# Designs tried in a protein design run: peptides against a protein of PDB entry 5CWW. Part 121

Target 1, 194 residues: chain A of PDB entry 5CWW
Amino acid sequence: VPKLQGPFDFDLNPEDEQDDEVELKDIYVIGEKPRVADLMRGEEEELEMMKEDQHNGLSLNIICLLSTSGQVKICLDIDGVEAQWLPPRSKNKRLFAPPPEPPSLLTFQTFDTLKPAEVTPDGWPMFSEDATSPYSFYVTHPAGITYISLTPWVFRLESELQSDSEAGTEFRIDLLAKGQGSERDRIFTQTRTQ

## One batch from the design tools (peptide; made by RFdiffusion4, then SolubleMPNN)

Design b2_p29_2_s1 (from b2_p29_2 with A1S R6L E7K K8Q K18E E25K)
Fold by OpenDDE base, seed 4:
Structure b2_p29_2_s1 (fold): chain B 194 residues (1-194), chain A 29 residues (1-29)
Amino acid sequence: as target 1 above (194 residues)
Amino acid sequence: SEEERLKQLAKKLAELVEKRKKERKEEEE
């Protein structure tokens, strides 16, 4: 039986976000690209093809959360949450293992895709993938469609994760964190024809 | 504050980078 994982703890949530008020409606997961070391177990030819693809990927899972209000939260799985199966209930020892600390997701960025006036109680925003990039997606809502791309910072973060040099890493990471460079573009707005 | 949040974010990302570097070095040894 699959273990129910969660609730996730969201590390570094914005202070202004009352988590209790955010109703999540959709989740979009961008899986990590396999590590080169894991690929070394495969055929050499597959490795070369994947190396070219690795230049455009992140070696971390990204979890995007979408609220009813059209708020997008971009989270990074630093701990590497894996699918866990329920341990076989051996009957006896209710050793209250301290509840394993819930896996933490690192909140990288939070932003809105809807204006306050566009938010409706019955609104149902949804994620949709971009076939051209695993790190780009759309948020669709009756009020409009927003294109989102994580590519600008994903590339930089992966470059740091794969770097052998310590020189300047702290500075570049600081710039990356402060830049929060997800692209966001409203590509369609529903005109209410009165 | 958002500024403090970003500082902590940078710190955690830096720690992650260092962790990954160590893991790679250990795998190469």
Scores: peptide ipSAE 0.574, ipTM 0.927, DockQ to the pose 0.807; fails the geometry check
Fold by OpenDDE base, seed 5:
Structure b2_p29_2_s1 (fold): chain B 194 residues (1-194), chain A 29 residues (1-29)
Amino acid sequence: as target 1 above (194 residues)
Amino acid sequence: SEEERLKQLAKKLAELVEKRKKERKEEEE
């Protein structure tokens, strides 16, 4: 039986955003690309296709959270939360293991997709996928549609995660963190028909 | 402050990178 995961603890939330004030409406998960080692069990043709795809992905899960106000929070699963299964019934060892620390998500970036004037009490922002990229998605709201792409920093972060060189890593990571280079573009705005 | 948050973010990402590098080296040995 799968173990229920969550609630997640959010690390490095913006100070002005109390989690208690953010009503979540939707969640969009971008799963990590499978590790090459896990792919070695597949057919050779599938392995080649997946190797090409690995260069374009992140070896971390990304969890995007969307509030009713259209706020998007981009979180990284640093701990690598794997699907946990309930231990099989048989071993009576009530190991009173301390409750596992709740999995923490690292808040990478937070931004708004709606203007304050576009936020409505009955608003229903939703995530939708971009078929052209696993690291791009849309936030749809009655007020408009916002395109979001994580590709600019995802590629750089993965490059650091897979690098064998320590040279310049700290500098590049600092630039990555400060830049928070998610693309955000309002592709559609609903004009109020008068 | 946001500046301090970003500094901590950079630190945590750096720690992650180092952790992953270490894990890969241990798997290759």
Scores: peptide ipSAE 0.575, ipTM 0.927, DockQ to the pose 0.791; fails the geometry check
Fold by OpenDDE base, seed 1:
Structure b2_p29_2_s1 (fold): chain B 194 residues (1-194), chain A 29 residues (1-29)
Amino acid sequence: as target 1 above (194 residues)
Amino acid sequence: SEEERLKQLAKKLAELVEKRKKERKEEEE
């Protein structure tokens, strides 16, 4: 039986966010690209197709969280949360094993998709996928639709994760972290017909 | 502060990169 994973701890949350105040409305998960080593167990033909795709994805899971207020939180699964199975009912439950620490997600970026005036009690922001890119998505709300793309930083991060060079890595990572380079564009705004 | 948060973020990402590099080297040996 698969073990339900969670709750997740969120690392590096913004200081101003009391987790208790953020009501989550939706979750959007971008799965990690398959590792080459895992692909080598498959048929050669699948390997070739996946090699081309391997250059275009992040080797980390991305978890996007959406609040009722239209706040988006982009989190990275650094620890690599694997599907956990319930341990077999072996009688020797080491009674004294400390409960495993809950998996943590690294909060990469937090931003709003709604203006304060657009937030309504009955508002229901939702994620929707972009068919053209796995690293782009939409946040839909009655007030408007926001396009979001993670591509500007995702590919840079993956390049660092896959690089053999240590030269300049720290500098580039610093720029990546500070840049918070997700694209955000309001593609539609509902005009209140007076 | 957000600045300090970003510094910690950069640090953790750098640690991740180093970890992944190490893991790849160990898998190649």
Scores: peptide ipSAE 0.575, ipTM 0.927, DockQ to the pose 0.804; fails the geometry check
Fold by OpenDDE base, seed 3:
Structure b2_p29_2_s1 (fold): chain B 194 residues (1-194), chain A 29 residues (1-29)
Amino acid sequence: as target 1 above (194 residues)
Amino acid sequence: SEEERLKQLAKKLAELVEKRKKERKEEEE
């Protein structure tokens, strides 16, 4: 039986976000690129196909959260949350293992896709995938459609994760964190026919 | 503050990078 995971703790949330007041409407997960070492235990043929796809992905899961107000939160799974299974009901060793620390997500970036005047009580924002890129997606709302791309910083972060050199890493990571270079473009706005 | 948040974010990302580099070196040995 699969074990339910959560609740998740959000690390480095913005101070002004009362987490308790944000109603989530949708979740979009971008799975991590498989590690080459993990693939080497498999069939060599699968490895070659994945090598071409591997050059452009992040070796971390990305979790995107969407609120009722059209706020998007981009989170990184630093701990590597995997599917957990309930141990078979073997015998009563109630060894009170301390409850595992709740899984945490690192809040990378938070931004709005709607203007305050576009937020409505009946509005229902949703994620949709971009078939052309795993690191790009859309937020759809009755007021409009917003294109989002994580590619600018994802590539840079993966380059640091895979680098053999420590030279300049701290500086480049500092620039990456401060820049928060997700692309965000409103591609459609619903004109209210007056 | 947002500035302090970003500083902590950079620190945590740097720690992750170092961790991954260490793990990769241990797998190659």
Scores: peptide ipSAE 0.573, ipTM 0.927, DockQ to the pose 0.776; fails the geometry check

Design b2_p29_2_s2 (from b2_p29_2, 12 letters changed)
Fold by OpenDDE base, seed 4:
Structure b2_p29_2_s2 (fold): chain B 194 residues (1-194), chain A 29 residues (1-29)
Amino acid sequence: as target 1 above (194 residues)
Amino acid sequence: MEEERLKKLARKLAELARRRREERRREAE
């Protein structure tokens, strides 16, 4: 039987965001790609060819959260949240194990897909995948459709996670975080019929 | 402030990178 997971702690939320007021409507998960080192452990010769063309994705799960207001929160799973199963009914409820610290999702970026005038109380935005890229997706709302791509930072972040050099890693990641972030383009806007 | 949030984000991700480098190093020994 699957174990109920959560609550999840959102670490590094923007100060202006009261999490308690954000009604979530949808979740989109981009699964981690295996680490290059883990893939390469067996095949020394394929190491050189796979370096160039395989834009290896991020070796972290990405959790995208979508609110009723069309706010998207991009979170990184640093702890590696895995599917948990209910432990077999072993009688020894160690009642005294401190509850495992809830897994923390690291809030990388938050942005809006809707203008304030497009937000409706009964709005139901949804995620949709992009078949052309695992790191791109759409947010569909009655007001319009927004294309989102994580590609501007995902591969650069993975490069830092796979680097053998510690020197300058924090600085380069700080530059990544301060950069343009995710691509966001409104590809369709519903014309209000007057 | 957003800048301090981003600095903390960078530190946490850099620490993850460090842990992963250490893991890879131990696996290569």
Scores: peptide ipSAE 0.607, ipTM 0.939, DockQ to the pose 0.779; fails the geometry check
Fold by OpenDDE base, seed 5:
Structure b2_p29_2_s2 (fold): chain B 194 residues (1-194), chain A 29 residues (1-29)
Amino acid sequence: as target 1 above (194 residues)
Amino acid sequence: MEEERLKKLARKLAELARRRREERRREAE
């Protein structure tokens, strides 16, 4: 039986965002790509091909959250929250393990997909996948469709996570976070027929 | 405020990178 996971704590959320005010409508999860080191336990020949493919995804789960207002929050699962299964009913109640700290999601970026005039109380924005890229997706709302791509930062972040050198890592990640965030493009706008 | 948030973000991710490097080193020994 799958274990119910959550609640998740949001770490480094923007201060102006009271979590209590954001009604969540949808969640989109981009699963982590396996680490090259974890793949090394397989056939060596596939490894060289995977190193050359600049398309190695992020070795972190990305959790995208969508609010009623069309706000997208991009969170990183730094703790590696895996699907947990309830242990088989073994009789040994290990009663005394402190409850594990709730998993924390690291808020990478937050942005809006709707203009203020497009926000409605009964809005139902939804995520949809991009079949052409695992790191791109759409936000669909009655007001329009927004394309989002994480590619401007995901691969660079992965490069830092896989680097053998500690020197300058924090600085480069800081530049990455301050630089070009996710690509966002409104590809369709619904014209209100008067 | 945002700049400090991003600095903390960078620090946490760099610490993750460090932990992963240490793990890879232990697996290679």
Scores: peptide ipSAE 0.606, ipTM 0.939, DockQ to the pose 0.769; fails the geometry check
Fold by OpenDDE base, seed 3:
Structure b2_p29_2_s2 (fold): chain B 194 residues (1-194), chain A 29 residues (1-29)
Amino acid sequence: as target 1 above (194 residues)
Amino acid sequence: MEEERLKKLARKLAELARRRREERRREAE
């Protein structure tokens, strides 16, 4: 049985977001690319496929959160949150180690997929995957469908995480974070038939 | 305020990059 995880703490949230005001409706997780060193303990055949894929993903989990208002929050898991399983009910009262401090998610970017006039109290936006890219997805709402891609920054961030040069890393990451960020395109808008 | 948030973000990610470089160096020695 999977262990219930959470709550998660959000680090570096925008100041304008009162944590109490954002009703979350959906979550989308993009799993980290496995590290080569962790794979070297496995079968040699998986190593060759992963060498080709070594340049094709971020070595961090990405957690996307979606609110009722159509706000998307892109968070990075720096701590490496793993799926936990409930230990089998062994009768031994193992002293509950104090619950580990809840992992912190680093808020990378926040943006809206809906216009203020499209937000409705009964609106239920949802994520859906893009079968063509692990770093692209859709937000579906009754008002329309928005395509989102993380590709403008994700590969550049991975390049910095893999770089052997320390010089200028913080500066380049700061420029990356200040850039245009994720691609966002409204691919469908529902025409209000008056 | 947003500028300071982004500076902290960049710092934390750069620190992660540093730790990973140090790990790779130790594995190569």
Scores: peptide ipSAE 0.606, ipTM 0.939, DockQ to the pose 0.733
Fold by OpenDDE base, seed 2:
Parts: sequence; C-alpha cells; structure tokens
Structure b2_p29_2_s2 (fold): chain B 194 residues (1-194), chain A 29 residues (1-29)
Amino acid sequence: as target 1 above (194 residues)
Amino acid sequence: MEEERLKKLARKLAELARRRREERRREAE
C-alpha cells in the first residue's frame, strides 16, 4: 500500500506571499531523470544512447503548484523524496526514530498566469502536460490557456549540478535564478462575447 | 527581500552540487 507522504515544508517562499492565503487547486510533478551512475549498474550496451539523454533533464524532482488565483509555484525537491510504501505491519515496536525532518521543497520561482480581473472564486485552473516536452506544460483556466516552459533554466541548472568545478557554482546559480525564469506565454484568451 | 531569497536559493543549490561532486569523487576512488 502506498504511504501518504507529507507534510512538505516550503522553503524560500517569497516574503510577500502570506503562506496561509494560497488555496492550491492542482499539482504537477516532473520526475527526476535517473543519474548515469544509476543506469550504468545495468546493461553496458545501452550506454551510448543514454549518454545523449543525460543532458536532457534535471536530476531533481520538480513540483509545480497551482492556486485558485492562477499563481504557479515552481519547487525543487533537493532531498530526493521517493515513493514510500507502508512497511508491512510487522509487530516490531517501531523504535521512535525521531520523526525524519520533513522534506523541504525549495521554491525556485512564483508567477501568475491570470490577470487580477480574470481571477474568479469559482475558477478551476488545471495543469496539463505538453506531449512534446517533459519540461513544458499548460495552465488551463476559463479565462485562457497559458503555456509554460522550464527549459530556459532546467538544463543550465543540471549542468551546474553535474559540474566538477566548485569555483563560481553559487555565483552562476544565483545568476541563473535572477535571469530569465520560465517561459510563459498566453496562447489563448477567452473573449467575453458581449 | 527577493534578492536575499535568491541568494539563499543559490547557496542551497550550490551545496547540493558540492555534495554530489563529493559522492562522485568517492565512487571513483
């Protein structure tokens, strides 16, 4: 039986966001790509094709959160939260291991997909995948559809995570985080027929 | 405020990168 996981702690939220006011409506998860080393423990022959694929994703889970207001929060799982199964009900007294520190999600960026005038109390924004890219998706709302792509930063971040150079890593990541974030494009707007 | 948040973010991600480099180094030794 799958174990219910959580609560998750959200680290590095924007200060202007009162944590208590964001009603979440949807969650979209982009799973981490396996590390080369984890793949290499198996079959030697598939190595060449997999080397090209290694540059094609982030070795961190990305958790996208969507609020009723159309706010998107992009979070990174740095702790590597894996799917947990309920341990078999063996009678063994679980020694009270100190509760593991709740996994923290790093808030990478937050942005709006709706204009203030488009926000409705009964609005149901939803995520949908882009079949052409694992790092792109759509936010659908009655007011319109917004395309989002994480590609501007995901591959650069992965390059830093895989780099053998310690020098300047923090600086380059800071520049990456301050730079152009996710691509965001409103591809459809519902015209109110007067 | 946002600049300080981003600096903390960069620090945490750089620390993750460091840990991963150390792991790869240990696996190669």
Scores: peptide ipSAE 0.607, ipTM 0.939, DockQ to the pose 0.750; fails the geometry check

Design b2_p29_2_s3 (from b2_p29_2, 10 letters changed)
Fold by OpenDDE base, seed 4:
Structure b2_p29_2_s3 (fold): chain B 194 residues (1-194), chain A 29 residues (1-29)
Amino acid sequence: as target 1 above (194 residues)
Amino acid sequence: KEEEKLKLLAKKLAELVKKEQEKRKEEEE
């Protein structure tokens, strides 16, 4: 898993003027689908897994951010698209290359997994993976567990990214922006036994 | 060409998502 090391510039964060200092507690990264050319160098088993997973993975990295309040931000690494096409910069130029500009993350969606009354100072929400889908995960908190799936829009976004036709692109992107459609389901709630 | 298209798509997506988020915030206030 390429560890994206570095400060993420949230340059594409809408200036939510409510800079409520959202204390970030956890990060969950969904790696981009490896390019076919990179897959040819990998083990045949990974190729088969990608063929069988009918869900053609997204060609962009997804970075999920989790706050202390249980707020999830789904971010897309747009700069990762450029990095894919840049020939691997020869090892030697690393010394004088300006530090790679932190990837510009596009906040695609923001939503809460906790009710305000469920937020506790000592409660630490955490991400956990879903073994059944790379684009699904859980947010666990003492108050409950929330299932999240990005599947509803990931496929559509990938289809748009791979489309050769410019016709209707703006319309389809507009639909994607409006229809952020992540599934969110509270699968478990801790009942406070009064 | 493909790279330019992806950049354009990303930019457009960013702009539209931003607008949609702003709109939703205004509706929740």
Scores: peptide ipSAE 0.200, ipTM 0.731, DockQ to the pose 0.057; fails the geometry check
Fold by OpenDDE base, seed 3:
Parts: structure tokens; sequence; C-alpha cells
Structure b2_p29_2_s3 (fold): chain B 194 residues (1-194), chain A 29 residues (1-29)
């Protein structure tokens, strides 16, 4: 699991600079899918299982941020991918390379999991994984549980990243950007026992 | 405002796709 360790610079939209006051409570990281070349070194059975996952996986790391208010930000690690594309700097050039700039996270989508009336000072929202999909997860809070799935756009984005042709890419990416269609469903609401 | 953000996102994603294609080309050469 690539330990994304470091301060992430959020290319937060300047309008989201007001969100700098948003206290983060939890972080959920979805690692990039393993490279096929790395899988070719494994057992054939492991390769087959991962081939199925590779078709549904994203080559980008996804970082989900959860605020005290139950706001979720879905961020893409673009710079981390760029760093992987940079030719391995020979060990000797590392001394003069400017320190790698902290990876910038691109905020893809922001949404709330709680209603304003459900936000409490003592409420502590947390992420939890979905055992059935790496691209689905839950936000748990005393007020309720929200299911989130990134699958509606992840596959489409990956198909663009793996495309051999630039033809129509701009159009399809524009559609992805406009159609930020993460699934969000409140699966449980805690009724206040009066 | 939101539309401009989306356009910027699209541009960045397009740049990523281009870089990935360039990388694959370099690996094939």
Amino acid sequence: as target 1 above (194 residues)
Amino acid sequence: KEEEKLKLLAKKLAELVKKEQEKRKEEEE
C-alpha cells in the first residue's frame, strides 16, 4: 500500500478557502490499482483475481476527507501519478532535485452526508470500508449511516486514462466533470428515542 | 463559477491522459 505520507496541498478552489475552517475528522484512502507488470510476477490465480479488479480499478489514488459536519471531499492524487511518470531520477541527481513538491490533491467532488440539524458538537463521523468494493464506503455518525460509491465515474475515468487515442477524450472528460455522480444513499437513520 | 471549476478539472484530467500516453510511448521505444 503506497503510504501517501506528507502534507497534501489542496488545490481547493479559492471559494472553498472558507472551508479551511472545516475541521477534518477522518481520511479514507483508496490506493491505485496495481500495475499489470507488477501482477505478472505473481501467481496466475492472483493475476486472474486482480484482472477482474483491474477492470474496475483506477490508476489514480483517491483520498476522501471527512469533516466534523459530515462533509465529504473526494480528491484525486494527480501529482502522485505524475511522480510515477517521471523517469526514476538516478540516485545521484536526487541531491540537487528540488524537494518534491507536496502532492496536490484535485478536489473532484464535495457533498454532505448529514443534514444541518443532525450535526452535533459531540457527533463524530467516521469512514468505514465496504468489504464488497474498494470504491465504496460508509460514513457513520450517531445520526445515521450513509453509503457512498465512486463506481459510477471511476470506471469511465480509468477508461480515459488507458485510452490509446486522444480522440474524443476532452469531450468524455468534460462529461465526467459535469456528471460527478458518486452514489450517496442514507441507509440508516437513528431515530431519537424520545 | 462551478462551471469554471469543472472546466479546470477537465483540463487537468486531459493533461493526465496525455502524460500517460507519452509514458506508454516511451516504454515502447
Scores: peptide ipSAE 0.158, ipTM 0.645, DockQ to the pose 0.648
Fold by OpenDDE base, seed 2:
Structure b2_p29_2_s3 (fold): chain B 194 residues (1-194), chain A 29 residues (1-29)
Amino acid sequence: as target 1 above (194 residues)
Amino acid sequence: KEEEKLKLLAKKLAELVKKEQEKRKEEEE
């Protein structure tokens, strides 16, 4: 199913209006875990490899946004929850179907990867994937490289999404909202050659 | 039923995240 790379409506918190000055430079998308039903159409070998990847993938798309200042926003596609369960709309190109409302993105976490003194007008931070984990990535900048991992909260969030019991859900979600728990580590800092 | 639950959970998550963001902003003011 072609994931509609549509324009995302950012429910930008109106109070983050100060973020109107945030120039975005890069986007990193972590796709939702494929459904077991979609995996059953693949070769059994790919299914085993995905089962061995003990990282229970999140059933939501994650959109990471990177600004010129090295600020990272971690956004969740909450509308994707509905899209997962909608039967694939039959390919009837009804030309006149109102464009699907752009998915609402929830800003889950915002953090900086650069110190204020490291921000330069010509500095271009970029995302790069981590080959070892789908929920880990790097932010590269001339000043340094920062490792980021979403694994601590992704697993917990997925557990809530897959839970059959509503008991304690609100409490656990509240803990997720308060303790977002992304790992961030500066693995390299460019030494200014004196 | 599971779909409705997931939607409700996503909505609750969104509400709680927004509330926490508002609270942090109020604590910084």
Scores: peptide ipSAE 0.197, ipTM 0.720, DockQ to the pose 0.058
Fold by OpenDDE base, seed 5:
Structure b2_p29_2_s3 (fold): chain B 194 residues (1-194), chain A 29 residues (1-29)
Amino acid sequence: as target 1 above (194 residues)
Amino acid sequence: KEEEKLKLLAKKLAELVKKEQEKRKEEEE
C-alpha cells in the first residue's frame, strides 16, 4: 500500500471554510495502479494478476476522508501524476531542494452517508474495504452501513488521463466534474430495538 | 508532451470540479 505520508494540503475553495470545521475521523486510501515498470520486479504470476487489474485501475491516488458526521470527501492526488513525469533528480541535488510541498488534494466529490438524525456524539463512522473491488468500500456506523463505489467514474477518468487525443477532453472532464457518479447505497440500517 | 497534457487535464479537472462545487453551494443557499 503506497503510504501517502501526510500532511496533505486540501485544495479547498476558500469558501469551503465550513468544510474545515469538519472533524475527520478516518481516512481510506486507494493507491494508484502500479506502474508496469515497477511490476517487472515481481514474479511472472504476480505480473499477470496485476496486468488484469491495471486495466481497471486509476493512475491517481484516491484519498477518502470521513468525518464524525459521516461526510465523505473523495480526494484526488493530482500532484502524484506530476511527480511521475519529473525526471529523477540526480542524487546530488536532493540535499538543498526544499522539502517537496505536500501533495495538493483535489476534492472531487463530497457526500453524506448519515442522515442528520443518525449522527450521534458517540457514533464513530469507519471505513472498511470491499474485497471484490479496490474502488468500492463501506462506511460503517452504528446507525447503518453504506456501500460506496467509485467505479462509475474511475474508468472514465483513467481513460482521459491516458488518452492521446485532446479532442473532446474538456467536454468529457466537464461531464466527470458534473456527474461524478459515485454509487452510494445504504445496505443496512439499524432498527432501534425499542 | 504527455506530462504537459496530464498537467493540463489536472488543471482543467480542478477548475471544473471547483466550479461545480461552487454551483452546488449556491443552489443549496
Scores: peptide ipSAE 0.194, ipTM 0.725, DockQ to the pose 0.057; fails the geometry check

Design b2_p29_2_s4 (from b2_p29_2 with A1M R6L E7K K11E K18R K19E K22E)
Fold by OpenDDE base, seed 3:
Structure b2_p29_2_s4 (fold): chain B 194 residues (1-194), chain A 29 residues (1-29)
Amino acid sequence: as target 1 above (194 residues)
Amino acid sequence: MEEERLKKLAEKLAELVRERKEEREEEEE
């Protein structure tokens, strides 16, 4: 039986966000690409195909969270949150292992997809996939549709994660963090027929 | 403030890059 995971702690969440007041409505997960080394323990033939694909993704899970207000939070799973299973009911007295520390997600970026005037109590924003890119998606709401792309920073971060050289890494990471470079474009707005 | 948050974000990402490099070096030995 799968174990329920959570609650998750948000590391480096914006100070002005009262997390307790943010009602989450949807979650979009972009799974990490497997590392070549982790796959090398298996079939050598799958490795050559995956080397070409390794250049096309992040070796971290990305967790996107969507609130009722249309706020998107982009989080990175640095700890590698894996699916946990309930241990078999062994009768032995579980010595109180300290409760595992709650898994944390690193808050990379937070932004709104709706204007304050578009937020309604009956509004229900949802994620939808972009079939053309694993790192792009849409937020749909009755007020409109917003396109989001993580591509401006994802490939740069992966390049650093896969680099053999530390030269200039600190500088490039500082620019990446400060850039907050997710693309966000309103592609459709519902015209209120007056 | 956002500037201090971004500084800490950069530090955590730089640490992750270092850890991933160390892991690869250990796998190649």
Scores: peptide ipSAE 0.559, ipTM 0.918, DockQ to the pose 0.774
Fold by OpenDDE base, seed 1:
Structure b2_p29_2_s4 (fold): chain B 194 residues (1-194), chain A 29 residues (1-29)
Amino acid sequence: as target 1 above (194 residues)
Amino acid sequence: MEEERLKKLAEKLAELVRERKEEREEEEE
């Protein structure tokens, strides 16, 4: 039986967020690319094709959270939260291991997809995938549609995660963190028919 | 506030990069 996971703690959450004010409406998960080592158990020919495809993804899960207000939170799963299964009902009183600390997500970026005037109490923003890129998606709201792409930073982060060179890594990571270069473009705005 | 958050974010990401490198080095030994 799958174990219910959560609540998740948010590491480096913006200080101005009152937790009680952020009602989440949708979640979009971008799964990590498969590890090369896990693929090496397959046939060699599948390995070469998968190696080329493996260069095109992040070796971390990305969890995007969408609030009622149209706020998007981009979180990274650094700890590698795996699906947990309920232990079989073994009657053995395993000693009270302290409950494992709730898994944490690293808050990479937070941004709004709606203007304050577009936020409505009955608003229900939703994620939608982009069929052309695993690292791009849309936020659909009655006020409009926003395109989001993580591509500007995802591949740079992965390059650092896979790099054997320590030279300049700290500098490049600092630039990546400060840049938070997710692309955001409002592709459609609903005109209020007067 | 945000600048300090971004600094800590960079530190955590740099640590992650280090850990991933160490894991790869241990898998190659």
Scores: peptide ipSAE 0.560, ipTM 0.917, DockQ to the pose 0.803
Fold by OpenDDE base, seed 2:
Structure b2_p29_2_s4 (fold): chain B 194 residues (1-194), chain A 29 residues (1-29)
Amino acid sequence: as target 1 above (194 residues)
Amino acid sequence: MEEERLKKLAEKLAELVRERKEEREEEEE
């Protein structure tokens, strides 16, 4: 049985966001690319197809959160939160190991997909995948549909994570952080025919 | 406020890059 994980702490949340005011409605997880070392245990033919995939992803999990207001929060899992299973009901009273420090998610970016006038108390924004890219998705709300792509920064971040040289890394990371380079496009807006 | 957040974000990402590099160097030795 999967173990429910959480609560998560959100590191570097925007200061203007009172965490207590954000009602989350949906979650979208983009899993990390498989590590080369884990792939080497497979058959050689599967390795060649997977080598092409290794260049096409981030070696970090990305957690996208969606609020009732249509706010999207893009978080990076730096700590490497693994899927936990409920320990088998072993009768052994495992001594209270101190509760593991709650895993932290690094808040990379926060943005709105809805205008204030489009937000409704009964709104139900949802994520949906883009079949063309693992790093692109849609936010669907009765008021409209927004396309989001993380591609502009994901591959740059991965390039830094895989770099053998520290030269210029600090500068490139500073530009990446300041750029907040997720693409966002409203592809559909529901016209209220009055 | 946001500028300070972005500075801290850059610092944490730079730290992550360093840690990942150190891990790879240790795996190659």
Scores: peptide ipSAE 0.559, ipTM 0.918, DockQ to the pose 0.794
Fold by OpenDDE base, seed 4:
Structure b2_p29_2_s4 (fold): chain B 194 residues (1-194), chain A 29 residues (1-29)
Amino acid sequence: as target 1 above (194 residues)
Amino acid sequence: MEEERLKKLAEKLAELVRERKEEREEEEE
C-alpha cells in the first residue's frame, strides 16, 4: 500500500505567506530526467540520442503548487522525494523513531496568476500541460489563462548541475536565484460581459 | 526580506551543485 506522504515543509517560503491561508487546489509535477549514467546500462548508441534530450531537462523534480487565489509556487525537490510504501506491520512496537523529518521542498519562486479582483471564493484554478515543452504549462481560471514557462532558468540550472567546472558557478547560481526567470504571460482574459 | 531569501536560495542551489559534482566524481572513480 502506498504511504501517504506529506505534509511537506517548504524551505525558503516567502515570509509574507501565511501558510495557513493558502488553500492548494492543484499540483503539477515535472519529473526529473533520468541521469545518463543510470540509463547507460543499455547500448552505447542510445547515448548520443540521450545527450540531445538531456540538454532539454532538469535532473531534479519540480513541484508546482497552485492555490485558490491563483498563486503558483515553484518548488525544487532537492532531496529526491520518492514514493514510499507502508512498512510491513511488524508487530513490535519499536519505539517512536522521531518521525523522519518531513521531506522539504525548496521554494524557488512564488507568483500570482490572478489579480486580486479576479480572485473568487469559488475559483478553481487548474494546471494544464503544454504539449510543446515539459517545462511549460498553463494555469486556467474562469478569469483567464496564464502561460508559464520555466525554460529560462531550468536550462541554466541543469548546466550548473552537470558542470565539471567550479569556476564561476557561485556567480551564475546567484544570478539564477535573483533572476527568478519564469516566464508568465496572460494569454486570455475573460471579459465580464456586463 | 526577499533579498535574504534569495541569498539563501542561491546558497542551497550552490550546495546542490557541489553535491552533484561530488557524486559524479565518486561514480567515475
Scores: peptide ipSAE 0.560, ipTM 0.918, DockQ to the pose 0.808

